# Designs tried in a protein design run: peptides against a protein of PDB entry 7MKK. Part 83

Target 1, 71 residues: chain A of PDB entry 7MKK
Amino acid sequence: SMKEKVKAKLVEIRKFVPFIRRVRIDFQDTLSKVQGHRLDALVNLLDREDVSMSSLNKIEVIIDKLRTRFN

## One batch from the design tools (peptide; made by RFdiffusion4, then SolubleMPNN)

Design b2_p27_6_s3 (from b2_p27_6, 8 letters changed)
Fold by OpenDDE base, seed 5:
Structure b2_p27_6_s3 (fold): chain B 71 residues (1-71), chain A 27 residues (1-27)
Amino acid sequence: as target 1 above (71 residues)
Amino acid sequence: SKEEEERELLELLDELFEEVEEEEKKK
């Protein structure tokens, strides 16, 4: 079911929360307030249980691009 | 270099978040 797919995707994406936090910390002195808040918002969003598949797919794109550019 | 990596990351971050935010506003 779509519900189960969303749940599975959320579990998968949540594995990258520590990575997002690391990016936030490593670039903390470089990030603007809005950029820092956006990363914080990603983490906060992933703490929710009612995240849509559409939102998760968008977040996955962001994480994938961050992984590509972040050593 | 680290400086170049930081610049690229910041540019990517802005582009991606703005794209997502604008897409949500169009709904």
Scores: peptide ipSAE 0.091, ipTM 0.595, DockQ to the pose 0.260
Fold by OpenDDE base, seed 3:
Structure b2_p27_6_s3 (fold): chain B 71 residues (1-71), chain A 27 residues (1-27)
Amino acid sequence: as target 1 above (71 residues)
Amino acid sequence: SKEEEERELLELLDELFEEVEEEEKKK
């Protein structure tokens, strides 16, 4: 079901939360205030259980870009 | 370029959070 797919995707994306947190901390002095705030908000968003598949797909793209830029 | 990649990332974040704000308004 779509609900099951969303849950599976959320579990997959949540595996990158430690990475996002690490980027936020390791590059705190390099990131702008707005970038830092957005990373914090991204982590907070992933703590929720009511994230849509559309949002999760966009988050995946963001994470891929973070991985490219921040290793 | 690095600047273009950064802008793209920020734009994606903006789009994402706009959607999240709209979803939260439905609650």
Scores: peptide ipSAE 0.096, ipTM 0.605, DockQ to the pose 0.851; fails the geometry check
Fold by OpenDDE base, seed 2:
Structure b2_p27_6_s3 (fold): chain B 71 residues (1-71), chain A 27 residues (1-27)
Amino acid sequence: as target 1 above (71 residues)
Amino acid sequence: SKEEEERELLELLDELFEEVEEEEKKK
């Protein structure tokens, strides 16, 4: 079901939360306040259970770009 | 340059973040 797919996707995306937190801290002095806030918001968003598949797909793109640049 | 590439990436991230933030505001 779509619900199961969302749950599975959320579990996979959550595996990158530690990475996002590391980027946030490691580049804290380089990131603008807005950029830092966005990374914090991204982590907070992934703590929620009501995240749509559409949002998760967008988040995946964000994480992929972060990984390309910062890992 | 690497600096230009980094800026372009950050700008792209900003665009993506705006989309995610707008979706969250609707909930």
Scores: peptide ipSAE 0.088, ipTM 0.599, DockQ to the pose 0.372
Fold by OpenDDE base, seed 4:
Structure b2_p27_6_s3 (fold): chain B 71 residues (1-71), chain A 27 residues (1-27)
Amino acid sequence: as target 1 above (71 residues)
Amino acid sequence: SKEEEERELLELLDELFEEVEEEEKKK
């Protein structure tokens, strides 16, 4: 079901929460306040259980770009 | 250049974050 797919996607995306947290801290001085806040918000968003598939897809793109830029 | 690529990435991130934030506000 779509619900199951969303749940599975969320589980996969959540695997990157530690990475996002590391980016937030390690690059804090190079990120704007807004960017830092957005990374925090991203982590908080991933703690929710009601994230839509559309949001998760966008989040995946964000994470992919972060992984590309921030090793 | 590296600087240009970084700027473009950050702009993209801003755009994507705005989209996500707007979608979440609708909920």
Scores: peptide ipSAE 0.090, ipTM 0.597, DockQ to the pose 0.425

Design b2_p27_6_s4 (from b2_p27_6, 8 letters changed)
Fold by OpenDDE base, seed 2:
Structure b2_p27_6_s4 (fold): chain B 71 residues (1-71), chain A 27 residues (1-27)
Amino acid sequence: as target 1 above (71 residues)
Amino acid sequence: EKEKEEEELLKLLDELFEEVEEEEKKK
């Protein structure tokens, strides 16, 4: 079902939460307050169960951009 | 180059949060 696909995608995206948390901490002194707040909010969003497939696809693009810059 | 990538990331984050806020207002 679509609900099962969303749940599976959320599980895959949540694998990057430790990476996002590391970026937030390791670059805390170089991140703007806005950038820091956006990363905290991204982690908090991924802790939710009611994230849409549209949002999960956008989050994947965001994570890929973070990886390109910070990995 | 890095500064432009930052601006694009911030825009995507803003668009994502606006979408989530609009979805929450409709529930």
Scores: peptide ipSAE 0.136, ipTM 0.606, DockQ to the pose 0.851
Fold by OpenDDE base, seed 1:
Structure b2_p27_6_s4 (fold): chain B 71 residues (1-71), chain A 27 residues (1-27)
Amino acid sequence: as target 1 above (71 residues)
Amino acid sequence: EKEKEEEELLKLLDELFEEVEEEEKKK
């Protein structure tokens, strides 16, 4: 079902939460206060159970860009 | 209330997306 697909995608995206937290800490001196706040907000969004598939698809693209920049 | 918080977070994510994309184009 769509609900099962959302749950599966959320589980996969949540695997990157440790990476996002690490970017936030390891690059703290190179990140603006605004960029740091946005990374904190991204982690907080992924802690929710009611995240839409549309939001999860956007988050995946953002994580891929973060990986290219910071990994 | 939860929908407003989600909309605000989505705006922050869109802004983060643009910033990361602009930083990639500068390399």
Scores: peptide ipSAE 0.128, ipTM 0.590, DockQ to the pose 0.069
Fold by OpenDDE base, seed 3:
Structure b2_p27_6_s4 (fold): chain B 71 residues (1-71), chain A 27 residues (1-27)
Amino acid sequence: as target 1 above (71 residues)
Amino acid sequence: EKEKEEEELLKLLDELFEEVEEEEKKK
């Protein structure tokens, strides 16, 4: 079902939460206050259970861009 | 309430994506 696809996608995206937290810490001195806040907001969004597929697809693209920049 | 917070977070994420894309173009 669509609900099962959303749950599966959320589980896969949540595997990157440790990476996002690590980027936030390791680059804290080079990130702007706004960039730091956006990374904190991204982690907080992924802690929710009601995240839409549209949101998860956007988050995946952002994580791929973060991985390209931050290894 | 939750839907408005999600919309605000999505805007912040869209802005984060644009910033990351702009920085990759400078390399």
Scores: peptide ipSAE 0.119, ipTM 0.586, DockQ to the pose 0.069
Fold by OpenDDE base, seed 4:
Structure b2_p27_6_s4 (fold): chain B 71 residues (1-71), chain A 27 residues (1-27)
Amino acid sequence: as target 1 above (71 residues)
Amino acid sequence: EKEKEEEELLKLLDELFEEVEEEEKKK
């Protein structure tokens, strides 16, 4: 079902939560307050169970950009 | 080039959070 696809996508994206938290900490002095807040909010968003497929697809793009920049 | 990629990431984060805020306002 669509619900099962959303749940599977959320599980896959949640694997990057430790990475996002690490970026937030390791680059805390380099990140602007706004960038730091957005990373914290991104982690908090991924802790939700009601994230839409649209949001998950956007989050995937964000994570790919974070990986390209910070890894 | 990196600065442009940063600006694009920030725009995507803004768009994402605007959607979340709009969804929260509809509840």
Scores: peptide ipSAE 0.128, ipTM 0.596, DockQ to the pose 0.820

Design b2_p27_7_s1 (from b2_p27_7, 10 letters changed)
Fold by OpenDDE base, seed 2:
Structure b2_p27_7_s1 (fold): chain B 71 residues (1-71), chain A 27 residues (1-27)
Amino acid sequence: as target 1 above (71 residues)
Amino acid sequence: DEEEKRKREEEEKEERLLDELLEELEK
């Protein structure tokens, strides 16, 4: 079902939460306050169980860009 | 329905946050 697909995608995306947290901390001095706040908000969003598939797909793109830039 | 409306508004705010973050990462 779509619900099962969303849950599976959320589990996969959550594997990158430690990476996002590390980027936020390790590069805090190079991030603007707004960028830092958005990364914090992204991590908080991934703590929720009601994230849409469209949002999860966008988050995957964000993580890819972060990985390209920071590891 | 007001609950469905609230849910849609929260989803739109979430999408804006993600779009803004993407825009910053594309600079």
Scores: peptide ipSAE 0.487, ipTM 0.820, DockQ to the pose 0.926
Fold by OpenDDE base, seed 3:
Structure b2_p27_7_s1 (fold): chain B 71 residues (1-71), chain A 27 residues (1-27)
Amino acid sequence: as target 1 above (71 residues)
Amino acid sequence: DEEEKRKREEEEKEERLLDELLEELEK
């Protein structure tokens, strides 16, 4: 079901929360205040259980771009 | 309820920030 797919995707994306937190802290001086705020908001969003598949897909792309720049 | 409304508005703001963050990372 779509609900099951969303749940599975959320579990996989949540594995990157420690990475996002590290980027936020380790590169705090490089990131703008706005970028830092957006990363904080991203982590907060992933704490929810009602995240849409569209949002999860966007988050996956964001993580890939962060990995390219910061890992 | 006012609390539920506030929570939804906050969540919508957070989701809008994803699009903005993605746009910046695509530059």
Scores: peptide ipSAE 0.483, ipTM 0.816, DockQ to the pose 0.579
Fold by OpenDDE base, seed 5:
Structure b2_p27_7_s1 (fold): chain B 71 residues (1-71), chain A 27 residues (1-27)
Amino acid sequence: as target 1 above (71 residues)
Amino acid sequence: DEEEKRKREEEEKEERLLDELLEELEK
C-alpha cells in the first residue's frame, strides 16, 4: 500500500539523520546561520511519523546534495 | 476542522523549509 511505502521510505531516510547531524557540526563555519537552522529543523522533522512522500523525496535530494558537497 | 487546518499549515511550513534548503544548496 501507499502507507507502507511511505513508512518504508521514512525508515530509509532516517538512516541519514546521523550524517545530517555530522554535516551540521563539521561544516558549521561554512554554513550560514540560516542554513544551520534549516538543517536542525530537518532533523527534527524526521522525528515525526506524518511526513508525506513528496517531502521524503525532497529530503532524499537534499541528502544527495549534502553528500556531494560535504562527504 | 481545526485539526485538519493545523495539519495543512504544518505541511506547508515543512514544504517551504525543504524548498528553501534546496535553493541554498543549489547556489
Scores: peptide ipSAE 0.488, ipTM 0.821, DockQ to the pose 0.899
Fold by OpenDDE base, seed 1:
Structure b2_p27_7_s1 (fold): chain B 71 residues (1-71), chain A 27 residues (1-27)
Amino acid sequence: as target 1 above (71 residues)
Amino acid sequence: DEEEKRKREEEEKEERLLDELLEELEK
């Protein structure tokens, strides 16, 4: 079902939460205050069970860009 | 339910922040 697909995608994206948290902390001095706040919001969003597929797809793109910049 | 409504509104705000973050990371 679509619900199962969303849940599976959420599980996969959540594997990157530790990476996002590390970027937020380790590069805190490089990030603007607004960028830091948005990363906090991203982590908080991933803690929810009702995240949309649209948001999960956007987060996947964000993670790829973060990996490129912060490794 | 008002708590569920507030939760949805917060998630919508967070999703808007994701759009803004994505735009910044594309620059």
Scores: peptide ipSAE 0.491, ipTM 0.824, DockQ to the pose 0.651

Design b2_p27_7_s2 (from b2_p27_7, 11 letters changed)
Fold by OpenDDE base, seed 2:
Structure b2_p27_7_s2 (fold): chain B 71 residues (1-71), chain A 27 residues (1-27)
Amino acid sequence: as target 1 above (71 residues)
Amino acid sequence: SEEERKKREEEERREKELDELLELLEE
């Protein structure tokens, strides 16, 4: 079901939460305040269970960009 | 329902903020 797919995707995306947290901290001086704030908000969003597949797909793109720049 | 409408509106706001974050990371 779609619900099961969303849950599976969320589990996979959550594997990158430690990476996002590390980027946020290690590059705090490089990131603008707004960038840092949005990354914090992203981590908090991934703690929730009510995230849509659409949002998860966008988060995957964000993580890809972070990985390209920060490892 | 009103709750369903509010959930849809929240999701739309989330997607807009995610789009904005993508733009910020491209600066």
Scores: peptide ipSAE 0.633, ipTM 0.883, DockQ to the pose 0.854
Fold by OpenDDE base, seed 5:
Structure b2_p27_7_s2 (fold): chain B 71 residues (1-71), chain A 27 residues (1-27)
Amino acid sequence: as target 1 above (71 residues)
Amino acid sequence: SEEERKKREEEERREKELDELLELLEE
């Protein structure tokens, strides 16, 4: 079902939460204040279970951008 | 329902903020 697909995707995306947290802290001086706040919000969002597939797909793109820039 | 409307609005806000974050990371 779509619900199960969302759950599976969320599990996969959550594997990158430690990476996002590391970027937020290790590059705090490189990031703007607004970038930092949005990354904090992103981590908080991934703690929730009511995240759509659309949002999860966008988060995957964000993670790819972070990896390109900071890893 | 009102609850469904609120959920849709929350999702729309989330997607907009994610789009904004993508733009911010391109700076």
Scores: peptide ipSAE 0.633, ipTM 0.883, DockQ to the pose 0.867
Fold by OpenDDE base, seed 3:
Parts: C-alpha cells; sequence; structure tokens
Structure b2_p27_7_s2 (fold): chain B 71 residues (1-71), chain A 27 residues (1-27)
C-alpha cells in the first residue's frame, strides 16, 4: 500500500538526519542564514510521521545535493 | 472537510519550502 511505502521511505530518509545535522553545524559559516534555517526545518519535518511521498522524494533529492557539496 | 483542507494547505506549503531549498542549494 501507499501508506506502507511512505513508512518505508521515511525510515530510509531518517537515516540521513545525522548527516543533515552535521552539514548544518560543520558548514554553518558557508551556508547562508536562510539555508541553515531551511535545513533546521527539514530535520524537524523528518521527526514527524505525516510526511507525503511527494515531500519525501524531494527530500531525497535535497540529501543527494548535500552529499555532492558537503560529502 | 475543514481538516482535509488544512492538511492540503500544509502539504502545499511544505512542498513550496522544499522547492525553495532545492533552488538555494543550486546557488
Amino acid sequence: as target 1 above (71 residues)
Amino acid sequence: SEEERKKREEEERREKELDELLELLEE
């Protein structure tokens, strides 16, 4: 079901929360204030359970971009 | 319902903010 797929995707995406937190802190001086605020909001969003598949897919792209630039 | 409308509006807001973050990371 879609519900089960969302749950599985959320579990996988949450594995990157420590990475996002590290990027936010380690590159705080490189990131703009707005980028930092949006990353903080992203981490908070991933603590929730009511995230759509559409949002999770976009978050995955964001993580890929972060990995390219900061890992 | 009103609750369903609020949920849709919240999701639309989330997606717009995520799109903005994607654009910011391409700078």
Scores: peptide ipSAE 0.632, ipTM 0.883, DockQ to the pose 0.832
Fold by OpenDDE base, seed 4:
Structure b2_p27_7_s2 (fold): chain B 71 residues (1-71), chain A 27 residues (1-27)
Amino acid sequence: as target 1 above (71 residues)
Amino acid sequence: SEEERKKREEEERREKELDELLELLEE
């Protein structure tokens, strides 16, 4: 079901939370304040269970961008 | 319902903020 797919995607995306936190800290001096705040908000969002597939797909793209830029 | 409306509005806001974050990371 779609619900199960969302749960599975959320589990996979949550694996990157430590990475996002690391980027937030390691590049704190190069990130703008707004970028930092949005990353913090992203981490908080991933603690929730009511995240849609649409949002999760966008978060996946964000993670890819972070990996490209900061790894 | 009011609850469903609020959920939709919250999701729309989340998606907009995610789009903005993507834009910010491309700066």
Scores: peptide ipSAE 0.632, ipTM 0.884, DockQ to the pose 0.875

Design b2_p27_7_s3 (from b2_p27_7, 10 letters changed)
Fold by OpenDDE base, seed 3:
Structure b2_p27_7_s3 (fold): chain B 71 residues (1-71), chain A 27 residues (1-27)
Amino acid sequence: as target 1 above (71 residues)
Amino acid sequence: KEEEEKKEKEEKEEEKLLDELLKLLEE
């Protein structure tokens, strides 16, 4: 079902939460205050269970951009 | 109605957050 696909995608995306937290800390001096705040908000969003597939797809693109810039 | 309006607001705020992050992370 679509609900099962969303849950599976959320589980996979949550594997990157430690990475996002690490980027936020290790590159704090490089990140603007707004970028840091938005990364914190992204982590908080991933703690929720009611994240849409549309949002999860955008988060995947964000993670790919973070990986490109921050290894 | 209140639950539906609350969910719609949360979804719009979430979309704005993600779109802003995408923009801020562009090269």
Scores: peptide ipSAE 0.489, ipTM 0.812, DockQ to the pose 0.859
Fold by OpenDDE base, seed 2:
Structure b2_p27_7_s3 (fold): chain B 71 residues (1-71), chain A 27 residues (1-27)
Amino acid sequence: as target 1 above (71 residues)
Amino acid sequence: KEEEEKKEKEEKEEEKLLDELLKLLEE
């Protein structure tokens, strides 16, 4: 079902939460206060159960951009 | 109706957050 697909995608995306937290800390001096705050908000968003597939797909793109810049 | 309107608002705020993050990473 669509609900099962969303849940599976959320589980996969949550695997990157430690990476996002590491970027936030390791590059704290490079990141602006706004960028840091938005990364914190992204982590908080991924703690929710009601994240849409559309949002999860955008988050995947964000993670790929973070990996390109910081890994 | 109020819970649905609240959910729609939260979804729009979520989309704005993600779009802002994308923009900040493109700068």
Scores: peptide ipSAE 0.489, ipTM 0.812, DockQ to the pose 0.819
Fold by OpenDDE base, seed 4:
Structure b2_p27_7_s3 (fold): chain B 71 residues (1-71), chain A 27 residues (1-27)
Amino acid sequence: as target 1 above (71 residues)
Amino acid sequence: KEEEEKKEKEEKEEEKLLDELLKLLEE
C-alpha cells in the first residue's frame, strides 16, 4: 500500500538522522543560526510518523545536498 | 473539517520548512 511505502521510505530516511546531527554539530560555526535551527527542525520532523511521501522525497534531496557540501 | 484543516496547516508548515532549508543550502 501507499502507507507501507511511506513507512519504508521514512525508515530509510531516518538512517541519515545521525548524519544530520553530526553536520549540525561539526559545522556549527560555519552554519548560520537559521540554517542550524532548520536542521534541528528537520531532525524533529523525522521523529514524526505522519510525514508525507512528498516531504520524504524533499528530505532526500536535502540530505544529498548536505552530503555534497559537508562530506 | 477542523482535523483536516489542522493537517493541511501542518503539511504546509512542513513544506515551508523544507523549501526554506533547500534555499538556504543553495546559498
Scores: peptide ipSAE 0.489, ipTM 0.812, DockQ to the pose 0.842
Fold by OpenDDE base, seed 5:
Structure b2_p27_7_s3 (fold): chain B 71 residues (1-71), chain A 27 residues (1-27)
Amino acid sequence: as target 1 above (71 residues)
Amino acid sequence: KEEEEKKEKEEKEEEKLLDELLKLLEE
């Protein structure tokens, strides 16, 4: 079902939460206050159970951009 | 209806957050 697909995608995306937290900490001096706040908000968003597939796909792109910049 | 309005507001705030992050991470 679509619900099962969303749940599976959320599980996969949540695997990157430790990475996002690490970027936020290790690059704190490089990140602007705005970027830092938005990364914190992104982590908080991923704690939710009702995140849409469209949002999860955008989050995947964000994670890929973070990986490109911050390893 | 109030719960639906709250959810819709949260979804709009989520979308704005993600779009802003995408923009902030432009090269």
Scores: peptide ipSAE 0.489, ipTM 0.812, DockQ to the pose 0.813

Design b2_p27_7_s4 (from b2_p27_7, 9 letters changed)
Fold by OpenDDE base, seed 1:
Structure b2_p27_7_s4 (fold): chain B 71 residues (1-71), chain A 27 residues (1-27)
Amino acid sequence: as target 1 above (71 residues)
Amino acid sequence: EEEKRRKEEEEKEEQELLDELLKLLEE
């Protein structure tokens, strides 16, 4: 079902939460206040169970951009 | 209808957050 697909994708995306947290902390002095705030909000969003497939697809792109910029 | 409207608003705010973050990460 679509619900099962969303849950499976959310589990895979959550594997990157530690990476996002490390970016937020390790680069805190180089991130703008707004960038830091949005990263915190992203982590908080991934704690929810009702994240949409459209959001999960965008989060994959965000993670790829973070990996490119922050290793 | 009220629950549906609330969920649609929450989804919109979630999309706006992610779109803004994508823009902030542009080179």
Scores: peptide ipSAE 0.560, ipTM 0.852, DockQ to the pose 0.879
Fold by OpenDDE base, seed 4:
Structure b2_p27_7_s4 (fold): chain B 71 residues (1-71), chain A 27 residues (1-27)
Amino acid sequence: as target 1 above (71 residues)
Amino acid sequence: EEEKRRKEEEEKEEQELLDELLKLLEE
C-alpha cells in the first residue's frame, strides 16, 4: 500500500539522521544561523510518523546536496 | 473540513521548510 511505501521510505531516510546531525555540528561555523535552524527542524520532522511521500522525496534531495557539499 | 484544513496547513508548512532549506543549500 501507499502507507507501507511511505513507512519504508521514512525508515530509509531516517538512516541519514546521524549524518544530518553531524553536518549540523561539524560544520556549524560554515552554516548560517538560518541553515542551522532548518537542519534542526529537518531532524525534528524526521522524528514524526506522519511525513508525506512528497516531503520524503525532497528530504532525499536535501541529503544528496548535503553529501555533495560536506562529504 | 477543519481536520482537512489543519492537515493541509501542516503539509504546506512542512513543504515551505523543505523548500527554504533547498534554496539555502543552493546558495
Scores: peptide ipSAE 0.560, ipTM 0.853, DockQ to the pose 0.846
Fold by OpenDDE base, seed 2:
Structure b2_p27_7_s4 (fold): chain B 71 residues (1-71), chain A 27 residues (1-27)
Amino acid sequence: as target 1 above (71 residues)
Amino acid sequence: EEEKRRKEEEEKEEQELLDELLKLLEE
C-alpha cells in the first residue's frame, strides 16, 4: 500500500539523520544561522510519523546535496 | 473539514521549509 511505501521510505531516510546532525555540528561555523536552523528543522521533521511521500522525496534530494558538499 | 484544512496547511508549511532548504543549498 501507499502507507507501507511511505513508512519504508521514512525508515530509509532516517538512516541519514546522524549524517545531517554531523553536518550541522561539524560545519556550524560555515553555515549561516538560517541554514543551521533549517537543518535543525529538517531533523525535527524526520522525527515525525506523518511525513508525506512528496516531502520524503524532497528530503532525499536535500541529503544528496549535503553529501555532495560535506562528503 | 477543519482537521483536513489544518493538515493541508501543515503539509504546505512543510513543503515551504523543504523548498527553502533546497534554495539555500543551491546558493
Scores: peptide ipSAE 0.559, ipTM 0.853, DockQ to the pose 0.859
Fold by OpenDDE base, seed 3:
Structure b2_p27_7_s4 (fold): chain B 71 residues (1-71), chain A 27 residues (1-27)
Amino acid sequence: as target 1 above (71 residues)
Amino acid sequence: EEEKRRKEEEEKEEQELLDELLKLLEE
């Protein structure tokens, strides 16, 4: 079902929360205040259980961009 | 109807956050 797909995607995306937190801290001097704030908000969003598939797909792209820039 | 509107607003704000972050990471 769509609900099961969303749940599975959320579980996979949550595996990157430690990475996002690490980027936020280790590269704080290379991030703007706005970028830092948005990364904090992204982590907070991933603590929720009701994240949409559209959001999870965008978060996947964000993680790929972070990995490209920050290892 | 109010619950539907609230959920639609929350989804909009969530999309705006993510779109902004995507834009910032393209710079």
Scores: peptide ipSAE 0.561, ipTM 0.853, DockQ to the pose 0.888

Design b2_p27_8_s1 (from b2_p27_8, 8 letters changed)
Fold by OpenDDE base, seed 1:
Structure b2_p27_8_s1 (fold): chain B 71 residues (1-71), chain A 27 residues (1-27)
Amino acid sequence: as target 1 above (71 residues)
Amino acid sequence: SEEEEREMEELMKLLDELFKEVEEEEK
C-alpha cells in the first residue's frame, strides 16, 4: 500500500540524517546562517511521521546533491 | 568556487521548494 511505501521510504531516507547533521556541523564555518537553518529544518522534517511520498522523493534528490557536494 | 556556490544555491532553492510543498500539504 501507499502507506507502507511511505513508511519504507521514510526509513531509508532517515538513514541519511546522521550525514546531514554531520554536514551541518563539519561545515558550520563555511555555511551561512540561512544555509545552516535550512539543513536544521530538513533534519527536523525527517523527525516527523506525516511526510508525504512527494516530499520524501524531493528530499532524496536533495540528499544526493548534498552527498555530491560534501562527500 | 563560483561553481560550488551556484550548486549550493541550487540546493537551497530545492530545499525552499520542499518546504513550500510541506507547507501546502499542511493546510
Scores: peptide ipSAE 0.460, ipTM 0.831, DockQ to the pose 0.784
Fold by OpenDDE base, seed 4:
Order: sequence, then C-alpha cells, then structure tokens
Structure b2_p27_8_s1 (fold): chain B 71 residues (1-71), chain A 27 residues (1-27)
Amino acid sequence: as target 1 above (71 residues)
Amino acid sequence: SEEEEREMEELMKLLDELFKEVEEEEK
C-alpha cells in the first residue's frame, strides 16, 4: 500500500539524519543563520510520522544535493 | 566559489518549497 511505501521511504531517508546533523554542525561557521535553520528544520521534519510521499521525494532530492556538496 | 554559492541557493530554494508543501498539506 501507499502507506507502507511511505513508511519504508521514511525509514530509508532517516538513515541520512546523522549526515544532515553533521553537515549542520561541521559547517556551522560557514553557513548563514538562515541556512542553518533550514537544515535544523529538515532534521525536525524527518522526526514526523505524517510526511507525504511527495514531501519525502523532495527530501530525497535535497539529501542527494547535500551529499554531492558536502561528501 | 560562485558556482558553489549558486548550488547552495538552489538547495535552500528546494527547502523552502518543501516547507511550503508541508505547510499546505497540514491545512
């Protein structure tokens, strides 16, 4: 079901939360306050259980870009 | 570099779009 797919996708994306946190901290001095806030908000969003598949797909794109930019 | 800065700007725009979507879905 779509619900099961969403849950599976969320589990996979959550694997990158430690990475996002590391980016946020390691580059804290180079990120603007707004940029840092956006990353914090992203981490917080991934703690939620009601994120849609559409949103999860967007998050995946964002994470891919972060990985490209920040290893 | 300027390219890196543009990439970061695009990333931040994607985040903004994401949060707009999340906000709209909550309504």
Scores: peptide ipSAE 0.458, ipTM 0.830, DockQ to the pose 0.820
Fold by OpenDDE base, seed 2:
Structure b2_p27_8_s1 (fold): chain B 71 residues (1-71), chain A 27 residues (1-27)
Amino acid sequence: as target 1 above (71 residues)
Amino acid sequence: SEEEEREMEELMKLLDELFKEVEEEEK
Protein backbone atom coordinates (compact mmCIF):
# COMPACT_ATOMS: atom_id res chain seq x y z
CA SER B 1 0.00 0.00 0.00
CA MET B 2 0.97 3.63 -0.38
CA LYS B 3 0.91 3.99 3.40
CA GLU B 4 3.44 1.18 3.76
CA LYS B 5 5.61 2.69 1.01
CA VAL B 6 5.61 6.05 2.78
CA LYS B 7 6.62 4.43 6.07
CA ALA B 8 9.45 2.52 4.38
CA LYS B 9 10.69 5.64 2.57
CA LEU B 10 10.57 7.66 5.78
CA VAL B 11 12.68 5.04 7.57
CA GLU B 12 15.28 5.17 4.79
CA ILE B 13 15.38 8.97 4.68
CA ARG B 14 15.68 9.21 8.48
CA LYS B 15 18.99 7.34 8.23
CA PHE B 16 20.43 10.61 6.91
CA VAL B 17 19.28 12.74 9.85
CA PRO B 18 22.65 12.37 11.63
CA PHE B 19 24.38 13.49 8.42
CA ILE B 20 22.16 16.57 8.13
CA ARG B 21 22.83 17.40 11.80
CA ARG B 22 26.57 17.03 11.21
CA VAL B 23 26.47 19.36 8.19
CA ARG B 24 24.53 21.88 10.26
CA ILE B 25 27.09 21.84 13.06
CA ASP B 26 30.30 21.44 11.01
CA PHE B 27 29.45 24.44 8.84
CA GLN B 28 27.62 26.48 11.44
CA ASP B 29 30.09 29.36 11.17
CA THR B 30 29.86 29.56 7.37
CA LEU B 31 26.09 29.13 7.03
CA SER B 32 23.82 32.14 7.31
CA LYS B 33 21.13 32.13 9.97
CA VAL B 34 18.45 31.43 7.38
CA GLN B 35 20.47 28.60 5.86
CA GLY B 36 20.97 27.06 9.29
CA HIS B 37 17.28 27.44 10.05
CA ARG B 38 16.37 25.65 6.82
CA LEU B 39 18.53 22.68 7.77
CA ASP B 40 17.06 22.63 11.28
CA ALA B 41 13.59 22.71 9.79
CA LEU B 42 14.48 19.80 7.50
CA VAL B 43 15.53 17.70 10.50
CA ASN B 44 12.36 18.67 12.35
CA LEU B 45 10.24 17.75 9.33
CA LEU B 46 11.71 14.25 9.36
CA ASP B 47 10.55 13.80 12.97
CA ARG B 48 6.95 13.99 11.73
CA GLU B 49 4.82 11.03 10.68
CA ASP B 50 2.59 12.86 8.18
CA VAL B 51 5.14 13.58 5.44
CA SER B 52 3.88 12.70 1.96
CA MET B 53 5.68 10.56 -0.60
CA SER B 54 6.05 13.65 -2.79
CA SER B 55 7.79 15.51 0.01
CA LEU B 56 9.99 12.52 0.85
CA ASN B 57 11.12 12.29 -2.78
CA LYS B 58 12.06 15.97 -2.72
CA ILE B 59 13.93 15.46 0.55
CA GLU B 60 15.90 12.65 -1.09
CA VAL B 61 17.02 15.03 -3.84
CA ILE B 62 18.00 17.60 -1.23
CA ILE B 63 20.03 15.05 0.73
CA ASP B 64 21.81 13.95 -2.45
CA LYS B 65 22.79 17.54 -3.15
CA LEU B 66 23.96 18.00 0.45
CA ARG B 67 26.12 14.89 0.13
CA THR B 68 27.63 16.14 -3.13
CA ARG B 69 28.36 19.56 -1.66
CA PHE B 70 29.56 18.64 1.83
CA ASN B 71 30.81 15.05 1.55
CA SER A 1 33.52 29.75 -5.84
CA GLU A 2 30.67 31.05 -7.95
CA GLU A 3 29.68 27.49 -8.77
CA GLU A 4 29.53 26.53 -5.10
CA GLU A 5 27.39 29.58 -4.36
CA ARG A 6 25.01 28.69 -7.18
CA GLU A 7 24.75 25.13 -5.87
CA MET A 8 23.96 26.38 -2.38
CA GLU A 9 21.34 28.77 -3.72
CA GLU A 10 19.72 25.98 -5.70
CA LEU A 11 19.65 23.80 -2.60
CA MET A 12 17.98 26.56 -0.59
CA LYS A 13 15.38 27.03 -3.32
CA LEU A 14 14.59 23.32 -3.18
CA LEU A 15 14.14 23.57 0.58
CA ASP A 16 11.82 26.54 0.18
CA GLU A 17 9.75 24.64 -2.36
CA LEU A 18 9.62 21.64 -0.04
CA PHE A 19 8.30 23.67 2.87
CA LYS A 20 5.71 25.36 0.67
CA GLU A 21 4.52 21.92 -0.40
CA VAL A 22 4.36 20.71 3.21
CA GLU A 23 2.38 23.80 4.17
CA GLU A 24 -0.11 23.24 1.35
CA GLU A 25 -0.51 19.57 2.26
CA GLU A 26 -1.38 20.54 5.83
CA LYS A 27 -4.40 22.56 4.67
Scores: peptide ipSAE 0.457, ipTM 0.830, DockQ to the pose 0.763
Fold by OpenDDE base, seed 3:
Structure b2_p27_8_s1 (fold): chain B 71 residues (1-71), chain A 27 residues (1-27)
Amino acid sequence: as target 1 above (71 residues)
Amino acid sequence: SEEEEREMEELMKLLDELFKEVEEEEK
């Protein structure tokens, strides 16, 4: 079901939370306050259980961009 | 560099789009 797919996707994306946190910390001095806040908000969003598949797909793209830029 | 700046802005735009979507879904 879509619900099961969402749960599975969320589990996989959450594996990148430590990476996002690390980017936030390691580049804190080079990121603007707004940029830092956006990363914090992204981590907080991934703590939730009610994220849609659409949002998770966008988060996946964002993580890919982060990996390209910061790793 | 200008390229890095453009990439960062693109990333931030994607985040903005995400949060707009989340906001709309929460309404």
Scores: peptide ipSAE 0.458, ipTM 0.830, DockQ to the pose 0.843

